# Peptides against a protein of PDB entry 5ONS: the designs that were tried, part 54

Target 1, 181 residues: chain A of PDB entry 5ONS
Amino acid sequence: MFKKFDEKENVSNCIQLKTSVIKGIKNQLIEQFPGIEPWLNQIMPKKDPVKIVRCHEHIEILTVNGELLFFRQREGPFYPTLRLLHKYPFILPHQQVDKGAIKFVLSGANIMCPGLTSPGAKLYPAAVDTIVAIMAEGKQHALCVGVMKMSAEDIEKVNKGIGIENIHYLNDGLWHMKTYK

## One batch from the design tools (peptide; made by RFdiffusion4, then SolubleMPNN)

Design b2_p15_1_s2 (from b2_p15_1, 6 letters changed)
Fold by OpenDDE base, seed 5:
Structure b2_p15_1_s2 (fold): chain B 181 residues (1-181), chain A 15 residues (1-15)
Amino acid sequence: as target 1 above (181 residues)
Amino acid sequence: MQEELEKLIAEALAK
């Protein structure tokens, strides 16, 4: 989603959200990520305005105090940014790729099944379309936010093709955006 | 300092 993203070229405008809209978004976030509910007042303090940075290709980034928190495309599901995920790693269920897959993930490549089934990888139960944090063997910080394109069960059985779609990864255009005020 | 840390994390993960 952000492989060719550039803040200067791809950001259209920034909108401050009304209270009612913020409430709706918070409810949606809780629905998507139930574990985030106790932390929302910390992540999105009531006293702080919530903004949406509108980008090309119907991408929207939810921000508070310049921090990039979540993003979505075409009014689809929200994804946490890696920067938020690094602060709150429990927001997403995890999958772990082997060390050999790291360089490919960081190039924006989708996660292939062998990278999730090989020694050093850890594949946890997850259904298709589940948004997951991609962890790396020997590392503590997520390197990617992805979406399961196959169930964990099918990844193990088929063990070929795209297991997880790479949505947002370290050093992509969103990562380099860092903040926006 | 924060930017440096983030860069280090990215670099560390890439290795």
Scores: peptide ipSAE 0.057, ipTM 0.678, DockQ to the pose 0.057
Fold by OpenDDE base, seed 1:
Formats: structure tokens, C-alpha cells, sequence
Structure b2_p15_1_s2 (fold): chain B 181 residues (1-181), chain A 15 residues (1-15)
């Protein structure tokens, strides 16, 4: 989603959200990420304005006090930014790729099944379309936010093709935005 | 934390 993303070229505008819209978004976030509920007031304090950075390709980034928190495309599901995920790693279920897959993930490549089934990988139960944090062998922090294109069960059985779609990864265009006010 | 990420990025980009 952000492989060729550039803040200067791909951001259209930024708008401040109304209270009613913010409430709706918070409810959606809790529905998508139940574990975030106790932390949501810390992440999005009521006293702080919530903004959406509108980007090309129908991408929207949710921000509070300049921090990039979540993003979505075409009014689809929200994804946490890696910067938020690093602060709250429990927001997403995890999958772990082996050491050899790291360089490909960080190039924006989708994650192939063999990178999830090798001895250095850890594959946890997950259904198709589940948003997941991609961990790596020997690393503490998530490298990528992805979406399961196959169930964990099918990844193990078939062990061929795209297992997880790479949505947002370290050093991509969104990562380089850092903050936006 | 930041050092780990920077190292990981640097290693990946060096390939």
C-alpha cells in the first residue's frame, strides 16, 4: 500500500473530525481490536482533536497530536501503523517469518508460505483476511502489518503461494512520514 | 528499540 508512497506527492489534505465521527471510529476500532479498549483513551484522549490525513488511492490516516495511529483504504478495515503497534504490540495477532524472509518483507514483498512454515518461523491459527503483525526470527518488534491471504491451516497444508499480503512495512512511505500535524 | 529497527533496515537495504 505504501511502497511508492511519498508524503509530498500523495497527501491531499488533512481534516479535523467531528465528535460524532470520532465516536464511530472508536467503536469500530474496539470491534476490530478488542484488546485496545482499555488503552483507547490513552491513545486517543477525549481532549485531543482527531484528524484524518487524506491521501491518494483513497487512503486515510487517523492522527492525534500529529501521531499516525491507524490507516484504511476505501473505507475498509483500519490497520494500525507500525509506530503505534510498537507501543501496543498486542493490538494484532502475530505471525513470525524466518530470518531469510526478512529482507523480502522489508522490500515490500508479500510473504510466501515457505517463509511461514520453516523451523525459524512461527505460524499461529488465523483465518483468511485477518490483519496480523509480522514478527521475525530473532527480532522483538514487528516488521510489517499484513493480511492473511490463506488461513494458517492452509498455509501449512499447501505451503505454496502468497500466505500473507504485505500492507505496511518498516521503511516504507508511511513509516517515513513519522508525524503529521 | 530504535537501534534494532535501524539495524534491521540497514541490513535489508545493504542486500
Amino acid sequence: as target 1 above (181 residues)
Amino acid sequence: MQEELEKLIAEALAK
Scores: peptide ipSAE 0.060, ipTM 0.739, DockQ to the pose 0.042
Fold by OpenDDE base, seed 4:
Structure b2_p15_1_s2 (fold): chain B 181 residues (1-181), chain A 15 residues (1-15)
Amino acid sequence: as target 1 above (181 residues)
Amino acid sequence: MQEELEKLIAEALAK
């Protein structure tokens, strides 16, 4: 999503959200990420304005105090930014790729099944379309936010093709954006 | 922490 993203070229505008809209978004976030509920007031303090950075290609980034928290495209599901996920790694279920897959993930490539079933990888139960944090063998922080394109069961059984779609990865355009006020 | 992340990125990209 952000492979060719550049803040200077791809940000259109920034709007401050109304209270009612913020409440709706918070509820949506809790639905998507139940584990975030106890932390949401810390992540999005009541006193702080919530803004949406509108970008090209229908990308929206939810921000508080300049921190990029979540993003979505075409009003689809919200994804946490890697920067938020690094602070709250439990927001997403995890999958782990082997060492050999790291360079490909960081090039923006989708995660192929063998990278999830090989020695060094760890594949955890997850349904198709689940948003997941992509961990790597020997690494503490998530490399990528992805979406399961197969269930974990199917990844193990089929072990061929795209297991997880790469949505946001370390050193992509969103990562380099860092903050926006 | 940011420094560690930069290191992580550098290490990962070097492989």
Scores: peptide ipSAE 0.065, ipTM 0.706, DockQ to the pose 0.052
Fold by OpenDDE base, seed 3:
Structure b2_p15_1_s2 (fold): chain B 181 residues (1-181), chain A 15 residues (1-15)
Amino acid sequence: as target 1 above (181 residues)
Amino acid sequence: MQEELEKLIAEALAK
């Protein structure tokens, strides 16, 4: 989603959200990520305005105090940024790729099934369309935010094709955006 | 703080 993204070229505008809209978004975030509820007040303090950075290709980024928190495309589900996920790693369920897959993930490649079933990988139960944090063997921080294109069960059985779509990865355009005020 | 975090992540990835 952000392989060719550049803040100077791809940001259209920024709007400050009304209180009622913020409330709706918070409820949606809790629905998507139930584990975030106890932490939401410190992630999005009531006294701080919430803004949406509108970008090309129908991308929207939620920000608080310049910090990039979540993003979505075409009014789909919200994804946490890697920067937020590194602070709150429990927001997403995890999947682990083997050490050899790291290079490809960081190039923006989708995660193929064999990279999730190899000895260095760990595949946890997850349904299709689940947003997941991509971990790697021997690494503590998430490398990527992805979406399950197959269930964990099917990945194990079929073991061929795209298992997880790469949505946001370290050193992509969103990562380098860092902040926006 | 973000710069330090990026450095830590880079170091982690280098291992």
Scores: peptide ipSAE 0.079, ipTM 0.695, DockQ to the pose 0.067

Design b2_p15_1_s3 (from b2_p15_1, 9 letters changed)
Fold by OpenDDE base, seed 1:
Order: structure tokens, then sequence, then C-alpha cells
Structure b2_p15_1_s3 (fold): chain B 181 residues (1-181), chain A 15 residues (1-15)
């Protein structure tokens, strides 16, 4: 989603959200990520304005005090930014890729099934369309936010093709954006 | 983990 993303070229505008809209978004976030509920007031304090950075290709980034928190495309599900996920790693279920897959993930490539089934990888139960954090051996911080294109069960059985779609990864255009006030 | 890959990850996290 952000492989060729550039703040200067791809951001259209930024709007401050009304209270009613913020309430709706918070409810959606809790529905998508139940574990975030106790932390949501810390992540999005009631006293702080919430903004949406509107980008090309129908991408919207949710921000509070300049921090990029979540993003979505075409009014689809919200994804946490890696920067938020690094603070709250429990927001997403995890998957771990093998060493060989890491360099491809960091280039923006989708994650192929063998990178999730080989020694060094850890594949946890997950349904198709589940948003997941991609981890690597020996690292505490997620490398990527992805979405399951196959169930964990099918990844193990078929072991061929795209297992997880790469949505947001370290050093992509969104990562480089850092903050937006 | 190979040193080149480790360096890439560390570089990305340092941004």
Amino acid sequence: as target 1 above (181 residues)
Amino acid sequence: MEEELKALIEKALAL
C-alpha cells in the first residue's frame, strides 16, 4: 500500500473530525481489536483532537497530536501503523517469518507460504482476511502489518502461493512519514 | 541471522 508512497506527493489534505465521527471510529477500533479497549483512552485521549490525513488512492490515516495511529483504504478495515504497534504489540495477532523471507518483506513483497512453514517460522491459527503483525526471529518489533490471504491451515496444507499480503512494512512510505500535525 | 539482514532491520528501526 505504501511502497511508492510519499508525503509530499500523495497527501491531499488533513481534516479534524467531529465528536460523533470519533465515537464511531473508536467503536470500530474496539470491534476490530478488542484488546485495545483498556488502552484507547491513552492512545486517543478525549481532550485531544483527532484528525484524518487524506491521501491518494482513497487512503486515510488517523492521527492524534501528530502521531499516525491507524490507516484504512476505501473505507475498509483499519490497520495500526507500525509505530503504534511497536508501542502496543498485542493489538494484532502475530505471525513469524523465517530468516529468508525477511529481506523480501522489507522490500514490500507479499509473504509466500514457504516463508511461514519452514524452520524458524511460526504460524499461528488465523482465518483469511485477519490483519496480522509479521515478526522475525530474535526481534521484538514487528517488521510488517499484513493480511492473511489464506488461512493458517491452508498455508500449511497447500504451502504454495501468497499466504499473507504485505500492507505496511518497515522503511516504507508510511514509516518515513513519522508524524503529521 | 545474517549480518546484512540484521543491519537492514536495525537501520529501518532507527529511522
Scores: peptide ipSAE 0.098, ipTM 0.731, DockQ to the pose 0.035
Fold by OpenDDE base, seed 3:
Structure b2_p15_1_s3 (fold): chain B 181 residues (1-181), chain A 15 residues (1-15)
Amino acid sequence: as target 1 above (181 residues)
Amino acid sequence: MEEELKALIEKALAL
């Protein structure tokens, strides 16, 4: 989603959200990520304005105090940014790729099934369309935010094709945006 | 590859 993204060229505008809209977004975030509920007031304090950075290709980024928290495309689900996920690693279920897959993930490549079934990988139960944090063997910080294109069960059984779609990865255009006020 | 990953993680932790 952000392989060719550049803040200077792809950001259109930034709007401050009304209280009613913020409440709706918070409820949606809790629905998508139930584990975030106890932390949401810390992540999005009531006293702090919430903004949406509108970008090209119908991308919207939710920000508080300049920190990029979540993003979505069109009216799809919200994804956490890697920067938020590094602070709160529990908000997504994890999948782990082996060491050999790291360079491909960091190039924006989708995660193939064999990279999730090798001895250095760890595949956890997850349904298709689940948003997941991509971890790597021997590393404790997420490399990527992805979406399950197959269930964990099918990945093990079929072991061929795209297991997880790469949505946002370290060193992509969103990563380089860092902050926006 | 490993050095690049370490640098990226360090940048993330600085925020």
Scores: peptide ipSAE 0.074, ipTM 0.710, DockQ to the pose 0.042
Fold by OpenDDE base, seed 2:
Structure b2_p15_1_s3 (fold): chain B 181 residues (1-181), chain A 15 residues (1-15)
Amino acid sequence: as target 1 above (181 residues)
Amino acid sequence: MEEELKALIEKALAL
């Protein structure tokens, strides 16, 4: 989603959200990520304005105090930014790729099934379309936010093709955006 | 700081 993304070229505008809209978004976030509920007031304090950075390709980035928290495309599900996920790693269920897959993920490549079934990988139960944090063997921070394109069960059985779609990865355009005020 | 954290994360994730 952000392989060719550049803040200067791909941001259209930024709007401050109304209270009612913020409330709706918070409810949606809790529905998507139940574990975030106790932390949401810390992540999005009531006294801080919430903004949406509108980008090309119907991408919207939710920000508070310049911090990029979540993003979505075409009003679909919200994804946490890696920066937020690094602070709150429990927001998403995890999948772990082997060491060999790291360089490919960091190039924006989708995660292939063998990278999830190898001895250095850890594949946890997850349904298709689940948003997941991609961890790497021997690393404690997520390198990617992805979407299961196959269930974990099917990844194990089929063990070929795209297991997880790469949505946002370390050092992509969103990562380099850092902040927006 | 954010930059320090970024550098640490990048280093930690480096091959």
Scores: peptide ipSAE 0.088, ipTM 0.715, DockQ to the pose 0.065; fails the geometry check
Fold by OpenDDE base, seed 4:
Structure b2_p15_1_s3 (fold): chain B 181 residues (1-181), chain A 15 residues (1-15)
Amino acid sequence: as target 1 above (181 residues)
Amino acid sequence: MEEELKALIEKALAL
């Protein structure tokens, strides 16, 4: 989603959200990520305005005090940014790729099934379309936010093709954006 | 914490 993204060229505008819209978004976030509920007031304090940075290709980034928290495309589900996920790693269920897959993930490549079933990888139960944090063997912080294109069960059985779609990864255009005020 | 995170990221990117 952000492989060729650049803040200078791909941001269209920024809007401040009304209270009612913020409430709706918070409820949606809790529905998508139930574990975030106790932390949501810390992540999105009531006293702070919430903004949406609108970008090209129907990308929207939710921000508070300039921090990039979540993003979505075409009004689909929200994804946490890696910066938020590093602070709150429990927001997403995890999958772990082997060491060999790391360089490909960091190039924006989708994650192939063998990278999730090989020694050094850890595949946890997850349904298709689940948003997941991609961990790596020997690493403590998520490298990528992805979406399961197959269930964990099917990844193990078929062990061929794209297991997880790479949505947002370390050092992509969103990562380099850092803040937006 | 930020410096530690940066170091970890740099290590990951060096692979």
Scores: peptide ipSAE 0.062, ipTM 0.707, DockQ to the pose 0.062

Design b2_p15_1_s4 (from b2_p15_1, 6 letters changed)
Fold by OpenDDE base, seed 5:
Structure b2_p15_1_s4 (fold): chain B 181 residues (1-181), chain A 15 residues (1-15)
Amino acid sequence: as target 1 above (181 residues)
Amino acid sequence: MEEELKKKIAEALAK
C-alpha cells in the first residue's frame, strides 16, 4: 500500500474531525480491536484533536497530535501503523516469519506460505482476512502489518503461494512519514 | 454502526 508512497506527492489534505465522528471511529476501533478499549483514552486523549490525512488512492490516515495511529483504504477496515503497534503490540494477533523471509518482507513482498511453515516460523490459528502483526525469528518488534490471504490451516496444508498480504512494513512510505501536523 | 459512521465521515469530508 505504501511502497511508492511519498508524503509530499501523495498527501491531498487534512481534516479535523467533529466529536460525533470521533466517537464513531472509537467505537469502530473497539469493534475491530477489542483489546484496545482500555488504552483508547491514552492513545486518543479527549482533549486532543483527531485528524484524517487524506491521501491518493483513497488512503486515509488517522492522526492525533501529528502521530500516525491508524490507516484505511476505500472506507475499509482500520489498520494500526507500525509505530502504534510497537507501543501496543497486543492490538493485533501475531504471526512469525523465519529469518530468510525478513529481507523480502522489508522490501514489500507478500509473505509466502513456506516462510510461515518453516522451523523458524510460528503460525497461529487465524481466519482468512484477519489483520495480523508480522513478527520475525530473532526480532522483538513487528516488521509488517498484513492480512491473511489464507487461513492458517490452509497455509499449512497448501504451503504454496501467498499466505499473507504485505500491507505496511518497516521503512515503507508510511513509516518514513513519521508525523503529520 | 459502520454505515452511520461512513455517513458522518462523508459529511465531514464534504465540508
Scores: peptide ipSAE 0.107, ipTM 0.787, DockQ to the pose 0.021
Fold by OpenDDE base, seed 2:
Structure b2_p15_1_s4 (fold): chain B 181 residues (1-181), chain A 15 residues (1-15)
Amino acid sequence: as target 1 above (181 residues)
Amino acid sequence: MEEELKKKIAEALAK
């Protein structure tokens, strides 16, 4: 989603949200990520304005105090940014790739099944279309936010092709934004 | 790559 994304070229505008809209977004976030509910007031304090950075290709980024928190495309589900996920790693279920897959993930490549089934990888139960944090063997912090293209069960059985779609990864265009006010 | 990743992680933690 952000492989060729550039803040200067791909951001259209920024809008400060009304209270009612913020409430709706918070409810949606809790629905998508139930574990975030106790932390949401910390992540999005009531006293702080919430903004949407609108980008090309129908991408929207939710921000508070300049911090990039969540993003979505075409009003689909929200994804946490890696920066938020690093602070709150429990927001997403995890999958772990082996060491050999790291360089490919960090280049924006989709995660192939063998990288999730090989020694050093850890594959946890997850349904297709689940948004997941991609961890790596020997690394503490998520490298990528992805979407299961097959269930964990099918990844193990088929063990060929794209297991997880790479949505957002370290050093992509979204990562480089860092903050936006 | 390892050092680059460490730098990226450190940057994430600083923000």
Scores: peptide ipSAE 0.015, ipTM 0.487, DockQ to the pose 0.045
Fold by OpenDDE base, seed 1:
Structure b2_p15_1_s4 (fold): chain B 181 residues (1-181), chain A 15 residues (1-15)
Amino acid sequence: as target 1 above (181 residues)
Amino acid sequence: MEEELKKKIAEALAK
């Protein structure tokens, strides 16, 4: 989603959200990520304005005090940014790729099944379309936010093709935005 | 989440 993303070229505008809209977004976030509920007031304090950064290709980034928190495309589900995920690793279920897959993930490539079934990988139960944090063998922080294209069960059985779609990864265009006010 | 609320959010963001 952000492989060729550049703030100067792909950001259209930024709008401050009304209280009613913020309330709706918070409810959606809790529905998507139940574990975030106790932390949501810390992540999005009531006193702080919430903004949406509008980008090309119908990408929207939710921000508070300049921090990029979540993003979505075409009114789809919200994804946490890696920067937020690093602070709150429990927001997403995890999958772990082997060491050999790291360089490909960091190039924006989708995660192939063998990278999830090898001895250095850890594959946890997850249904298709689940948003997941991609961990890596020997690394502490998530490398990528992805979407399961196959269930964990099917990844193990078939062990061929795209297991997880790469949505947002370290050092992509979104990562380099850092902050936006 | 209520579908109507989702629509309301989308409409608000489209303004």
Scores: peptide ipSAE 0.063, ipTM 0.754, DockQ to the pose 0.022; fails the geometry check
Fold by OpenDDE base, seed 3:
Structure b2_p15_1_s4 (fold): chain B 181 residues (1-181), chain A 15 residues (1-15)
Amino acid sequence: as target 1 above (181 residues)
Amino acid sequence: MEEELKKKIAEALAK
């Protein structure tokens, strides 16, 4: 989603959200990520304005105090930014790729099934379309936010093709934005 | 400081 994204070229404008809209978004976030509920007032304090950075290709980024928190495309689901995920790693269920897959993930490549079934990988139960954090063998920090294109069970059985779609990865255009005030 | 350190580590991992 952000492979060729640049803040100067791809951001259109920034709008401050009304209180009623913020409440709706918070409810959506809790529905998507139930575990975030106890932390949401810390992540999005009531005293702080919430803004949407509108970008090309129908991308919207939710921000508080300049910090990039979540993003979505069109009216699809919200994804946490890697920067938020690093602070709150429990927001998403995890999948782990082996060391050999790291360089491909960081190039924006989708995660292939063999990279999730090798000895250095860890594949946890997850349904298709689940948003997941991509971890790596020997690393503490998530490398990527992805979407399961196959269930964990099918990844193990079929073991070929795209297991997880790469949505947002370290060093992509969104990562390089850092902040937006 | 810890948050900034995490960001630096993540950036290093991306190189």
Scores: peptide ipSAE 0.030, ipTM 0.590, DockQ to the pose 0.067

Design b2_p15_2_s1 (from b2_p15_2, 10 letters changed)
Fold by OpenDDE base, seed 1:
Structure b2_p15_2_s1 (fold): chain B 181 residues (1-181), chain A 15 residues (1-15)
Amino acid sequence: as target 1 above (181 residues)
Amino acid sequence: SEQDEFTAAVAEALK
């Protein structure tokens, strides 16, 4: 989603949200990520304005005090930014790729099944379309936010093709955006 | 800051 993303070229405008809209978004976030509920007032304090940075390709980035928190495309599901996920790693279920897959993930490539089934990888139960944090063998912080294109069960059985779609990865355009005030 | 520490850790992963 952000492989060729550039703030200067791809951001259209920024809008401060009304209270009612913020409430709706918070409810949606809790529905998507139940574990975030106890932390949401810390992440999005009531007294702080919430903004949407509107980008090309129907991408919207949710921000508070300049911090990029979540993003979505075409009013689909929200994804946490890696910067937020690093602070709250429990927001998403995890999958772990082996060492060999790291360089490909960091190039924006989708995660192939063998990178999730090989020694050093850890594949946890997850349904297709689940948003997941991609961890890496021997690394502490998530490298990528992805979407399961196959169930964990099917990844193990088929063990070929795209297992997880790469949505947002370390050092992509969104990562380099860092803040927006 | 905490965020800076995370960034530093990530930088190591990017090597």
Scores: peptide ipSAE 0.049, ipTM 0.691, DockQ to the pose 0.052
Fold by OpenDDE base, seed 4:
Structure b2_p15_2_s1 (fold): chain B 181 residues (1-181), chain A 15 residues (1-15)
Amino acid sequence: as target 1 above (181 residues)
Amino acid sequence: SEQDEFTAAVAEALK
């Protein structure tokens, strides 16, 4: 989603949200990520305005005090940014790729099934379309936010093709967009 | 930041 993203070229405008809209978004976030509820007031304090940064390709980024928290495309589900995920790693269920897959993930490549079934990988139960954090063998922080294109069960059985779609990865265009005031 | 440190560590590991 952000492989060729550049803040100067791809940001259109920024809109400050009304209180009612913010409430709706918070409810949606809790629905998508139930574990975030106890932390949401810390992540999005009531006293701080919430903004949406509108970008090309129908991308929207949710921000508070310039911090990029979540993003979505075409009014779809919200994804946490890697920067938020690094602070709150439990927001998403995890999958772990082997060490050899790291360079491909960091190039924006989708995660292939063998990279999730190899000895250095860890594949946890997850349904298709689940948003997941991609961890890596020997690494503490998530490398990528992805979406399961197969269930974990099917990844193990088929063990070929795209297992997880790469949505947002370390050092992509969104990562380099540290803040937006 | 921890995120920046991680980025640097990954870059180093990929050499």
Scores: peptide ipSAE 0.040, ipTM 0.695, DockQ to the pose 0.046
Fold by OpenDDE base, seed 5:
Structure b2_p15_2_s1 (fold): chain B 181 residues (1-181), chain A 15 residues (1-15)
Amino acid sequence: as target 1 above (181 residues)
Amino acid sequence: SEQDEFTAAVAEALK
């Protein structure tokens, strides 16, 4: 989603959200990520304005005090940014790739099934379309936010093709954006 | 930052 993303070229505008809209978004976030509820007032304090950075390709980035928290495309599900995920690693279920897969993930490549079944990888139960944090063997912080294109069960059985789609990865255009006020 | 440190470490490992 952000492989060729550039703040200067791909951001259209930034709008401040009304209270009612913020409430709706918070409810959506709780529905997607039930475990975030106790932390939501810390992540999105009531006193702080919430803004949406509107980008090309129908991408919207949710921000508070300049911090990029979540993003979505075409009013689809919200994804946490890696920067938020690094602070709150429990927001997403995890999958782990082996050391050899790191360079490919960081190039924006999708995660192929063999990379999730090989020694050093750890594959946990997950349904198709589940948003997951991609961890790497021997690394503490998530490398990527992805979406299961196959169930964990099918990844193990078929072990061929794209297992997880790479949505947002370390050092992509969104990562380099850092903040937006 | 901790995130920056991780990024640097990964970059170094990829050299």
Scores: peptide ipSAE 0.036, ipTM 0.680, DockQ to the pose 0.045
Fold by OpenDDE base, seed 3:
Parts: C-alpha cells; sequence; structure tokens
Structure b2_p15_2_s1 (fold): chain B 181 residues (1-181), chain A 15 residues (1-15)
C-alpha cells in the first residue's frame, strides 16, 4: 500500500474531526481490536484533537498530536501503524516468519506459505482476512502489518501460494512519514 | 527512537 508513497507527493489534505465522528471511530477500533479498549484513552486522549490525513488512492491516516496511529483504504478496516504497534504489540495477533523471509518482507513482498511453516517460523490460529502483525525469528518488534489470505489451518495443509498479504512494512513510505500535524 | 534503531539494526543485518 505504501511502497511508492511519499508525503510530499501523496498527501492531499488534513481534517480535524468532530467529537461525534471521533466517538464513532473509537467504537470501530474497539470492535476490531477489543484488547485496545483499556489503552484507548492513553492513545487518543480526550483533550487532544484527532485528525485525518487524506492521501491519494483513498488512503486515510488517523493522527493524534502528529502521531500516525491507524490507516485505512476505501473505507475498509483500520490497520495500526507499525509505530503504534511497536508501543502496543498486543493490538494484533502475531505470525512469525523465519530469518530468510525478512529481506523479502522488507521489500514489500507478500508472505508465502513456506515462510510460515518452516523451522524458525511460528504459525498461530487465525481466520482468513484477519489483520496480523508479522514478527521475525529472533526479533522482538513487528516487521510488517499484513492480512491473512488463507486461514492458518489452510496454510499448513496447502503450504503453497500467498499466505499473508503485505500491507505495511518497515522502511516503506508510511514508516518514513513519521509524524504529521 | 527505539523504532528507528530497530530499523537500522535490521538493515545492518541484511548487508
Amino acid sequence: as target 1 above (181 residues)
Amino acid sequence: SEQDEFTAAVAEALK
């Protein structure tokens, strides 16, 4: 989603949200990520304005105090940014790729099934379409935010093709954006 | 930041 993304070229405008809209978004976030509820007041304090950074290709980034928190495309589900996920790693269920897959993930490649079933990888139960944090063998911080294209069960059984779609990864255009006010 | 340091470490490991 952010392989060729550049803040100067791809940001259209920034809008401060009304209180009623913020309430709706918070409810959506709790529905998607139930574990975030106790932390939401810390992540999005009531005293701080919430903004949407509108980008090309119908991408929207949710920000508070300049910090990039979540993003979505075409009014789809919200994804946490890697920067938020590094602070709150429990927001998403995890999947772990082996050491050999790291360089491909960091190039924006989708995660193939063998990279999730090999020694050094760890595949946890997850349904298709689940948003997941991609961890790597020997690393403590997520390398990527992805979406399950197959269930964990099917990945193990079929062990061929795209298991997880790469949505946001370290050193992509969103990562380099860092902050926006 | 810690996140930036992690990114740099990963990049170094990939050389």
Scores: peptide ipSAE 0.033, ipTM 0.682, DockQ to the pose 0.044

